# Peptides against a protein of PDB entry 7RZF, part 66

Target 1, 358 residues: chain A of PDB entry 7RZF
Amino acid sequence: PFQEEHLKQLYKIVPIKDIRNLYVTFPIPDLQKYYKSNPGHYLGHLIGHEGPGSLLSELKSKGWVNTLVGGQKEGARGFMFFIINVDLTEEGLLHVEDIILHMFQYIQKLRAEGPQEWVFQECKDLNAVAFRFKDKERPRGYTSKIAGILHYYPLEEVLTAEYLLEEFRPDLIEMVLDKLRPENVRVAIVSKSFEGKTDRTEEWYGTQYKQEAIPDEVIKKWQNADLNGKFKLPTKNEFIPTNFEILPLEKEATPYPALIKDTAMSKLWFKQDDKFFLPKACLNFEFFSPFAYVDPLHCNMAYLYLELLKDSLNEYAYAAELAGLSYDLQNTIYGMYLSVKGYNDKQPILLKKIIEKM
Target 2, 358 residues: chain A of PDB entry 7RZF as posed
Amino acid sequence: PFQEEHLKQLYKIVPIKDIRNLYVTFPIPDLQKYYKSNPGHYLGHLIGHEGPGSLLSELKSKGWVNTLVGGQKEGARGFMFFIINVDLTEEGLLHVEDIILHMFQYIQKLRAEGPQEWVFQELKDLNAVAFRFKDKERPRGYTSKIAGILHYYPLEEVLTAEYLLEEFRPDLIEMVLDKLRPENVRVAIVSKSFEGKTDRTEEWYGTQYKQEAIPDEVIKKWQNADLNGKFKLPTKNEFIPTNFEILPLEKEATPYPALIKDTAMSKLWFKQDDKFFLPKANLNFEFFSPFAYVDPLHSNMAYLYLELLKDSLNEYAYAAELAGLSYDLQNTIYGMYLSVKGYNDKQPILLKKIIEKM

## One batch from the design tools (peptide; made by RFdiffusion4, then SolubleMPNN)

Design b1_p12_4_s4 (from b1_p12_4, 6 letters changed)
Fold by OpenDDE base, seed 1:
Structure b1_p12_4_s4 (fold): chain B 358 residues (1-358), chain A 12 residues (1-12)
Amino acid sequence: as target 1 above (358 residues)
Amino acid sequence: MPSPTENLTFYE
C-alpha cells in the first residue's frame, strides 16, 4: 500500500503519443471479496455517468474535458485503486486544479445524498441483462479468462461473479467514499507540454516525469469543496429492458422483409428474426422530403437540422446506450434516415423521445 | 513501490 509520503503527490508525465490525460487516483481497500455488492462499480457508475448533472457534463460544458472514466482498478495484491481518468482539452490542461475541485464537489454530493438502493438495482439489472445476453466469445480467450478468475471466485459462481449483483451494501459504498478524499489523492497529468520540464526517468519504460508535492493550500481547497448545485444524481434509466419475451416464429415468415403496409404516405416492411432469436429489434425509417437536396442551402439546412436534433437527444443517448439501445440519424439525398437498434422492450420509449424532438 | 507511471502504460 502507499504510505502517507506517497499521497498528495503530483506527477507530470511526458507521453510518447500526443495525448492529454488526467489521472486522479485514490488507494482503496481490496474490494474483491465484496464482488456480490461491488461498491466500486456503484461509485464508478455514478462518477463516470455522462447524463445531465454528471461530473462529465459539467466539465464538458466548461470545455475542459472530452471523456471521463471512473472506477476501481486492481493494484498489487491486497489493495486496489479508485481512478478518475479524463481526456483533457488544451484549455482543461490549464484548469487541472479546478477539474479536481469539481471531482471532489461531485464526491461530496454523493456523500450528501448517501447510497441509493435504486441505483444499485439499476446496476444489478444492467449487469443481469449483460450476463443473460452475453455474446459468444472465442473459446480460447474465454477459457483463459475463466481460468484466471478461478483464483478470485468460487467455482459455482465463476461464470456469474463478474456480472450478478446480489447484495446492497451501503456501508461498503460509504467506506469507499471515505477513501475518496484530498488527503488520499495521487494526481498524474500526462501531456507533451512537460517535455524538457522533467527531472526523472522511469526505470522500466524510460518515461520522463516530474514529481511534486501538491501544495497544502490546494489540498485544503479540495477539502473545502462545497456542494455544487449543478451536480445531481442521474434520473432513473427508463430504457432498461424488463421484458425479454421472444415471439414464436410465424408459419408464413419470409426470409426477406415483407411489405405489410402500403399507403400514399408510407410503406412498411417487416421481417421476423429467424436466426438469432434475441429480444432485439432494428427499426429503420427513411423520411422523404423534396426539399432535402434541392440546392446547397437546403442541403446545409438539413444537415444543420440533424446536428441540432442529435445535440437535443444527447441527454438520452448515454442512458439508452447503457441499456443496450442505440440510434443513428443521417442525412440522405432523399431526406433523413433514422435507425433505432437494441432490446425491443424500450425502443418505443426512445423512438417517442426522438420523434418529440423532431 | 508501484511506479507512478504503472497505471499509465496500460492506456498508451
Scores: peptide ipSAE 0.012, ipTM 0.524, DockQ to the pose 0.048; fails the geometry check
Fold by OpenDDE base, seed 4:
Structure b1_p12_4_s4 (fold): chain B 358 residues (1-358), chain A 12 residues (1-12)
Amino acid sequence: as target 1 above (358 residues)
Amino acid sequence: MPSPTENLTFYE
């Protein structure tokens, strides 16, 4: 395990590739034995959330971060890490201290709100869906994976252990949150901007780096992270499917889409799934407008409209994606194309949200 | 000392 001398350290690392990454790492206890409650996944879900009031949303709004991943990572036997990894913009590279301050403000928000059973239930439901409808893997890869995870899980649970949550453990969530403190932080900044500014070379890969102690003033600044009113817990994910009923095949099911509605304003084609038998649907809408492509001005207006529409839908995109829903919006020479795909149960909700923004 | 890069190898 890291000793106190290994904490509150900043590493400036020179990558081979032109990348800008920030890794904020916290040593945590070994959570492997708690896989049924998976408190690290709970925290990773919230810290890595992309919805309104999330850490990523705020950091994106400032132009500092493109992507964020939060979660537990295996260390050596008997300890783990919790890591928050962000892809930095050029501007974000100049604001690393403030980015980390925002991380601690979000963590402080999680402490103030306390463990939420409904969030655990959403994680449980999402993981159960992912397990139940897991795609067929290549046998060789699957067998190798299963053989590896047999070192960590009972034989009877080896197929389910990575997915099925069983126990809400607020005590373990709090225990992990108590490790996510500035006094327990290790920071790594990866950027080519450190080229020629390093004094050490990593033994195995020859990676050039510099190690510095984080100043006590900076640690204190992060320790005094206040509640930022911009940070909020996510809203309940309304897109999580709960109905997985597969409707019986219609007796007159056609191998091709059948025209089931023909009106002056709409045509509807339908094809039932006769192959996969999944509780999934693909809804495809083509909207026709005589104005969409009449001239270059209207074409550009139609393009701008869709870009604005996509931007206005970003608040739902992440929650929909987590729930196994996706949508796509494209301009066509005739107007607009909309596709909604995934679990059929909550597609009407997503579709309604899209139509309300149109 | 644990290599600061040990955490990076999963993203290469």
Scores: peptide ipSAE 0.007, ipTM 0.511, DockQ to the pose 0.063
Fold by OpenDDE base, seed 2:
Structure b1_p12_4_s4 (fold): chain B 358 residues (1-358), chain A 12 residues (1-12)
Amino acid sequence: as target 1 above (358 residues)
Amino acid sequence: MPSPTENLTFYE
């Protein structure tokens, strides 16, 4: 386990690849025995959330961060880490202290709101869906994975333990959240901009780095992180499927799409799934406009419209993706193409939101 | 799912 001398450290690391990354790491207790509640997954879900009022949303709005991941990572026996990792922009590399301040402001927001059972329930439901409809893995890889996790889980639970949440444990969420403090932080900044500014070389990989103590004044700034009013808990994910019924195959089911509606304004083709038998659908819409491609100006306007539409849908994109829904919007020479894919149960909700933004 | 963050865990 890290001792006090290993905390409040800053590592400046020179990568081989042209990457800019920030790692904010906290030592946490071993959570393996708490796999049924998985408090680290709960916190990772919220800290790594991409919706409105999220940490990532604010950091993106400032142009400092492209992507964010939060979660637990295995350490050695008897301890783990909680890590927040971000992909930095060039500008973000200049604002690392402020980025970390925003992380602590978000963590402070989580403390102020306290553990939410509904968020746990969403995580439980999402993981149950992921387990139930898990894709077939290659047998060799799967067997090796199962053999590895047999060291951590009872034989009877080895297939389910990584997925199925059973217990809401607010006490454990608070316990982990209490470890996410500035006094417990280890910071690593990965950038080529540190080339020629390092004084150490890592023994195994030859990675050049510099280690510095984080100044007490910076630690105090992070400790005094206030509630930033821009940070909010996510709204309930309305796209999480609850109905997984597979409709019986129609007696007259054709191997090809059948034309089931033909009007002056619309044609509709339908094909029932006769192969996969999954509670999933693919909805494809082609919208025709005589103006979409009539001249270069209209073509550019149609393109701009679609980019603005995509931007306006970003608020739903992440929640839909988490729930196993996706959409795609493309310009065509005839107009516009829309595709909605995933679990069929909540596709009408996503489709309605898309059409309301159009 | 834990994203496979290749965390450069420098084990000292």
Scores: peptide ipSAE 0.006, ipTM 0.498, DockQ to the pose 0.110
Fold by OpenDDE base, seed 5:
Structure b1_p12_4_s4 (fold): chain B 358 residues (1-358), chain A 12 residues (1-12)
Amino acid sequence: as target 1 above (358 residues)
Amino acid sequence: MPSPTENLTFYE
């Protein structure tokens, strides 16, 4: 559908809202028939990863980008797009060429490492968990969604097709990755800074924009993207749950939390789930310190401590979130509060990591 | 000390 004349184009777009976004778009083949392997999801998972050595981590470290999303998007019939979208800082708006260079450096890293079966397996496991423990949707919305996707999937698979990965297809991953090249790029920059600098108006929405060809020298710079040693594949996600066993209800299960431990240093309350029967838990810890709020200095020190702790835990936050784990750290007038929530299987691992950083 | 019921959110 896109001819060569539609590639290597830069669009400068004036938004209505005060937003700064960069869209780096690649035309790709229709991947719908490959839903069982979902190579676009594999690449989206890696390109959109937020852990150490990720594209986002590096771009954040430069102060250029706040958020990053990578993935496939449906086009018209017979083609799709792969899109890398970033939220730009004011500084990042000045470094768009360099941001895109880093994107191609990361893509080059993915080429150099090749398709990883363990990454596919993690995606498979995560999606299987998401399917198995999917929340109840509103019937009207759900029915309409299912009716829509019946056009794309066999009736027998319509409920599973969006979630269950079945086949590792390194060939398809490489095929999609081969389309993620500078010669195939379409770039859109969205910023109010282009107001009064546009020469075109979009017909349907009246959006003001300017279209420019990306200079061949810039394309060549991106084509010559070297391996950046800061980019690394993610480590294996240790937080992915594997045990989903639900313990039987205790015979004397109380409707309220029961005090199961009482010592001079700790009280422990426990309530078994008697309603939802999910392999999830909420662990809540309140730490008491007589010094936490004794004066403004101690209060500020306690705040700074928690901010530093949060920063030190950021390396685990994304991997935990992907695995359906979350944590929260808050200052209290009595000390600090820690919450760990999600699938109970790997909560001890996350909790241990938190305690080791404390 | 806050009550256990205030701080222990088991179901969100």
Scores: peptide ipSAE 0.007, ipTM 0.430, DockQ to the pose 0.027

Design b1_p12_5_s1 (from b1_p12_5, 6 letters changed)
Fold by OpenDDE base, seed 5:
Structure b1_p12_5_s1 (fold): chain B 358 residues (1-358), chain A 12 residues (1-12)
Amino acid sequence: as target 1 above (358 residues)
Amino acid sequence: ERLRTGVNPVKF
């Protein structure tokens, strides 16, 4: 485990690839024994959230961060890490102290709100859905994975332990939150901008790096992270499926899509699933416009429209993706293509949101 | 995005 001397350290690392990354790492206790409550998953869900009022949403609004990943990572036996990793913009590389301040402001918001049972319930439901409708894996990979996890879980639970949450444990959530403090932080910044500014070489990979102590004044700034009123807990995820009923096969089910509606303005083709029997659907819409591809200007305008539409849908996209829904929007030579895929129960909600933004 | 257990997204 890291000793106190290994905390409050900044690593400036030179990558081989042109990448800009920030890793904010906290040593945490081994949470393996708490797999039924999975407090690190709860915190990773919130810290890694991409919806309105999320950490990522605010950092994106500043132009500092492109992507954010938050969650627990396995260490060696008897300890874990909680890591917040962000992809930095060029501007974000200049604002690393401020980015980390925002991380601590969000963590402070989580402390102020306290553990939320409804958030745990959403995580439970999402994981239960993921387990119930888990795709078939390649036998070799699956067997090797199961053999590995038998070291961590009871034999009777080995198939469920990575998915099924059973216990809401606010005490364990608070315990992990108490480890997410500035005094416990390890920071790594990965950027080519540190080339020629490093004083150490890593033994195994030859990675050039510099290690510095984080100044006490910076630690104090992060310790005094105020509540930022821009940070909010996510809203309840309306896209979590609750109905998994599979309709019986129609007696006259065709092996190919059948034309079920033909009008001057629309054609509708339908094919019932006769193979997989999953509570999932694929909705595909092709919109025709004689103007979409008539000239380079209209083509570029149609492209810009779809990019703006996608950007305006980002808030709903993340919540839908968590719930196993996805959408895709593409330009076609005839107009535009929309696809909505995933659990059929909440597809009408996502489709409605897309159409309301169009 | 959340870190999935065992998926190190850090391809160094």
Scores: peptide ipSAE 0.022, ipTM 0.583, DockQ to the pose 0.100
Fold by OpenDDE base, seed 4:
Structure b1_p12_5_s1 (fold): chain B 358 residues (1-358), chain A 12 residues (1-12)
Amino acid sequence: as target 1 above (358 residues)
Amino acid sequence: ERLRTGVNPVKF
């Protein structure tokens, strides 16, 4: 485990690839024994959230960060890490201290709100759905994975332990939150901009890096992270499926899509699932517009429209994706293609939101 | 996004 001398350290690392990443790492206790409550997953869900009032949403709004990943990572036996990893913009590389301040402001928001049982319940429900409707894996890969997992979980639970949450443990959530402090931080910045500015070489890969102590003033600035009023807990995820009913096969079910509606403005083709028997659907819409591909200008305008539409849907896309829904929007030579896929229960909600945004 | 147990490209 890291000692006190290993804390409050900044690493400037030269990558081989042109990448800009920030890793904010906190040593935490080994949470393996708490897999039934998984407090690190709870915190990773909130810190890694992409909806309104999330850490990522605010950092994106500033143009500093493209992506954010938060959660627990295994270290060695008896200790773990909590890591917040962000993909930095060029501007974000200049604002690393402020990015980390925003991380601590969000963590302070989580402390102020306290552990939320409804958030745990959403995580539980999502994981239960993921387990229940897990796709078939290739036997070789699956067996090898399970053999590895047997080192961590009882034989009776080995199939469920990575998925099924059982216990809401606010005490463990608070315990982990108490480790997410500036005094317990390790920062790594990965950028080619550190080339020729490093004084150390990593032994195994020859990675060039510099190690510096984080100034006490910066640590104090992060310790005094106030409540940023832009940060909010996520709203309840309305896309979590609750109905898993599989409708019986229609007696006249065709092996191919049947035309069930034909009008001057719309055709509807339908095929019932006769193979997988999953509470999932694929909704595919082709919108025809004579203007979408009439000339290069209209083609580019249609492209820009879809990119703006996708950007405007990012908040819903994330919540939907967590719930096993996805959408796709593409330009066609005839107009626009929309696909909505996943659990059928909440597809109408996602579809409605897409159409309302169009 | 949640940290999946994926290979963190930077092994420290």
Scores: peptide ipSAE 0.020, ipTM 0.575, DockQ to the pose 0.077
Fold by OpenDDE base, seed 1:
Structure b1_p12_5_s1 (fold): chain B 358 residues (1-358), chain A 12 residues (1-12)
Amino acid sequence: as target 1 above (358 residues)
Amino acid sequence: ERLRTGVNPVKF
């Protein structure tokens, strides 16, 4: 485990690739024994959330961060880390202290709200769905994985332990939150901008880096992180499927799509699933427009429209993706293609939101 | 996004 001397450290690291990353790392206790409650997963869900009022939403709105990942990571035996990792913009590289301040403001918001049983229940439901409808894995890979996790879980639970949540443990959530403090932080900034500004070389990979103590004034600034009114807990995920009914195969079911609607303005093809028998559907829409590919200007305008549409859907797309729904929007030479895939129960909700934004 | 256990963030 890191000792006090290893805390409050800043590492400036030179990458081989042109990447800009920030890693904010907290040493935490080993949570492996708490797999039935998984408090690190609860916190990773909230800190890594991409919806309105999330940490990522605010950092994106400032142009500082492209992506954010939050959660627990295994360390050596007997300890773990909680890591918040962000992909930095060029501007974000100049605002690392303020980015970390926003992280502590969000963590302070989580402390002020306290552990939420409904958030745990959503995590439980999502994981239960993922377990129930888990795809077949390659036997060799699956066997090796199961053999590995037998070291961590009882034999009776080895198939379920990575998925099924059983116990809401607010005490453990608070215990982990109590480790996410400025006095317990390790910061790594990865950027080519540190080339020629490093004084150390890592022994194994030859990675050039500089290690600095984080100034006490900066630590104090983060310790005094106020409640930022822009941060909110996520809303309930409306895309979590609850109906898993599989309709019986129709006697007249064809192996190919059948034309079930033909009009001057629309054709509809349908094929029932005769192979997988999953509570999933694939909805595919082709929209025809004589303007979509008439000239380079219209083609670029149609492209720009779809990129703006995707951007306007990002917040909803994340909640849908967590629930096993996805969409895709593409330009075609004839117009536009939309696909919606995943659990059929909540597809109408996602489709409606897409169409309302179009 | 959630840190998936299998995504080794670059071990620095």
Scores: peptide ipSAE 0.021, ipTM 0.606, DockQ to the pose 0.083
Fold by OpenDDE base, seed 3:
Structure b1_p12_5_s1 (fold): chain B 358 residues (1-358), chain A 12 residues (1-12)
Amino acid sequence: as target 1 above (358 residues)
Amino acid sequence: ERLRTGVNPVKF
């Protein structure tokens, strides 16, 4: 476990690869015994959220961060960490103090709003869906995993303990949130820009680094993190499936896709699932345009259009992905391809949003 | 994104 001397430290690390990363780490209590409520998962869900008013959305809007990952991480038996990891832009590397300030502003927003039972319920529902429709794992790997987790969970719960949430524990959420303070922080910045500016070498890998104490003035700035009005809790995830009905196989079901509509403007092919019997569908759309690939200019315009469309959908795509929906948009030599995959219940909602943005 | 349980510590 980290001692007080290991807190409020900044590590500047030289990577072998050209990467720019920020790791903000907090020591937290061992949460293993609280697996039924999983307060670290609740906080990781919110801090790692990518929707409107999220930490990532704001940091992206500043041009400082590309990606964000938040959550609990195991250390060893008897201690854990909460980590916020971001991929930094070149500009973000200059604004690390401000990025961390925004992290503490978001954490302060979570304190001000308090634990939300509806957010816990969404996490519970998502995990229940993930458990219920879990894919088959390779037996050897699965058995080895189960044997390992038997040290942590009752035999009766060993299959469910990593997934099923049972108890809303606002007290435990607050307890973990209380550990996410500037006085408990460890910061690591990974960038090639520190090459030739380090004074230490790591023993095992020869990684060059510099260790510095974070100035007390910087700690105080983070301690005085105000509520940023740009931060909001996520909206309810409309993509969480609630209907898992599997329709009976049609009497006329073919083993191959059948043409069910043929018009001057569209052809529709359909194949019912006759093998897996999952409440999932794959919707695939090929849009034909004579302009999409007529010349290099139109090809590049069609590419840029799709990149802009994907960017405009990013916030909705995240909520859909959490709910086990995905989409894909690609340029083709004939036009554009759209795919929507996952639980069929909420696919029409995602499809509608995609089409409304197009 | 969420940290997956069991991601090896970043080898510093």
Scores: peptide ipSAE 0.021, ipTM 0.590, DockQ to the pose 0.078

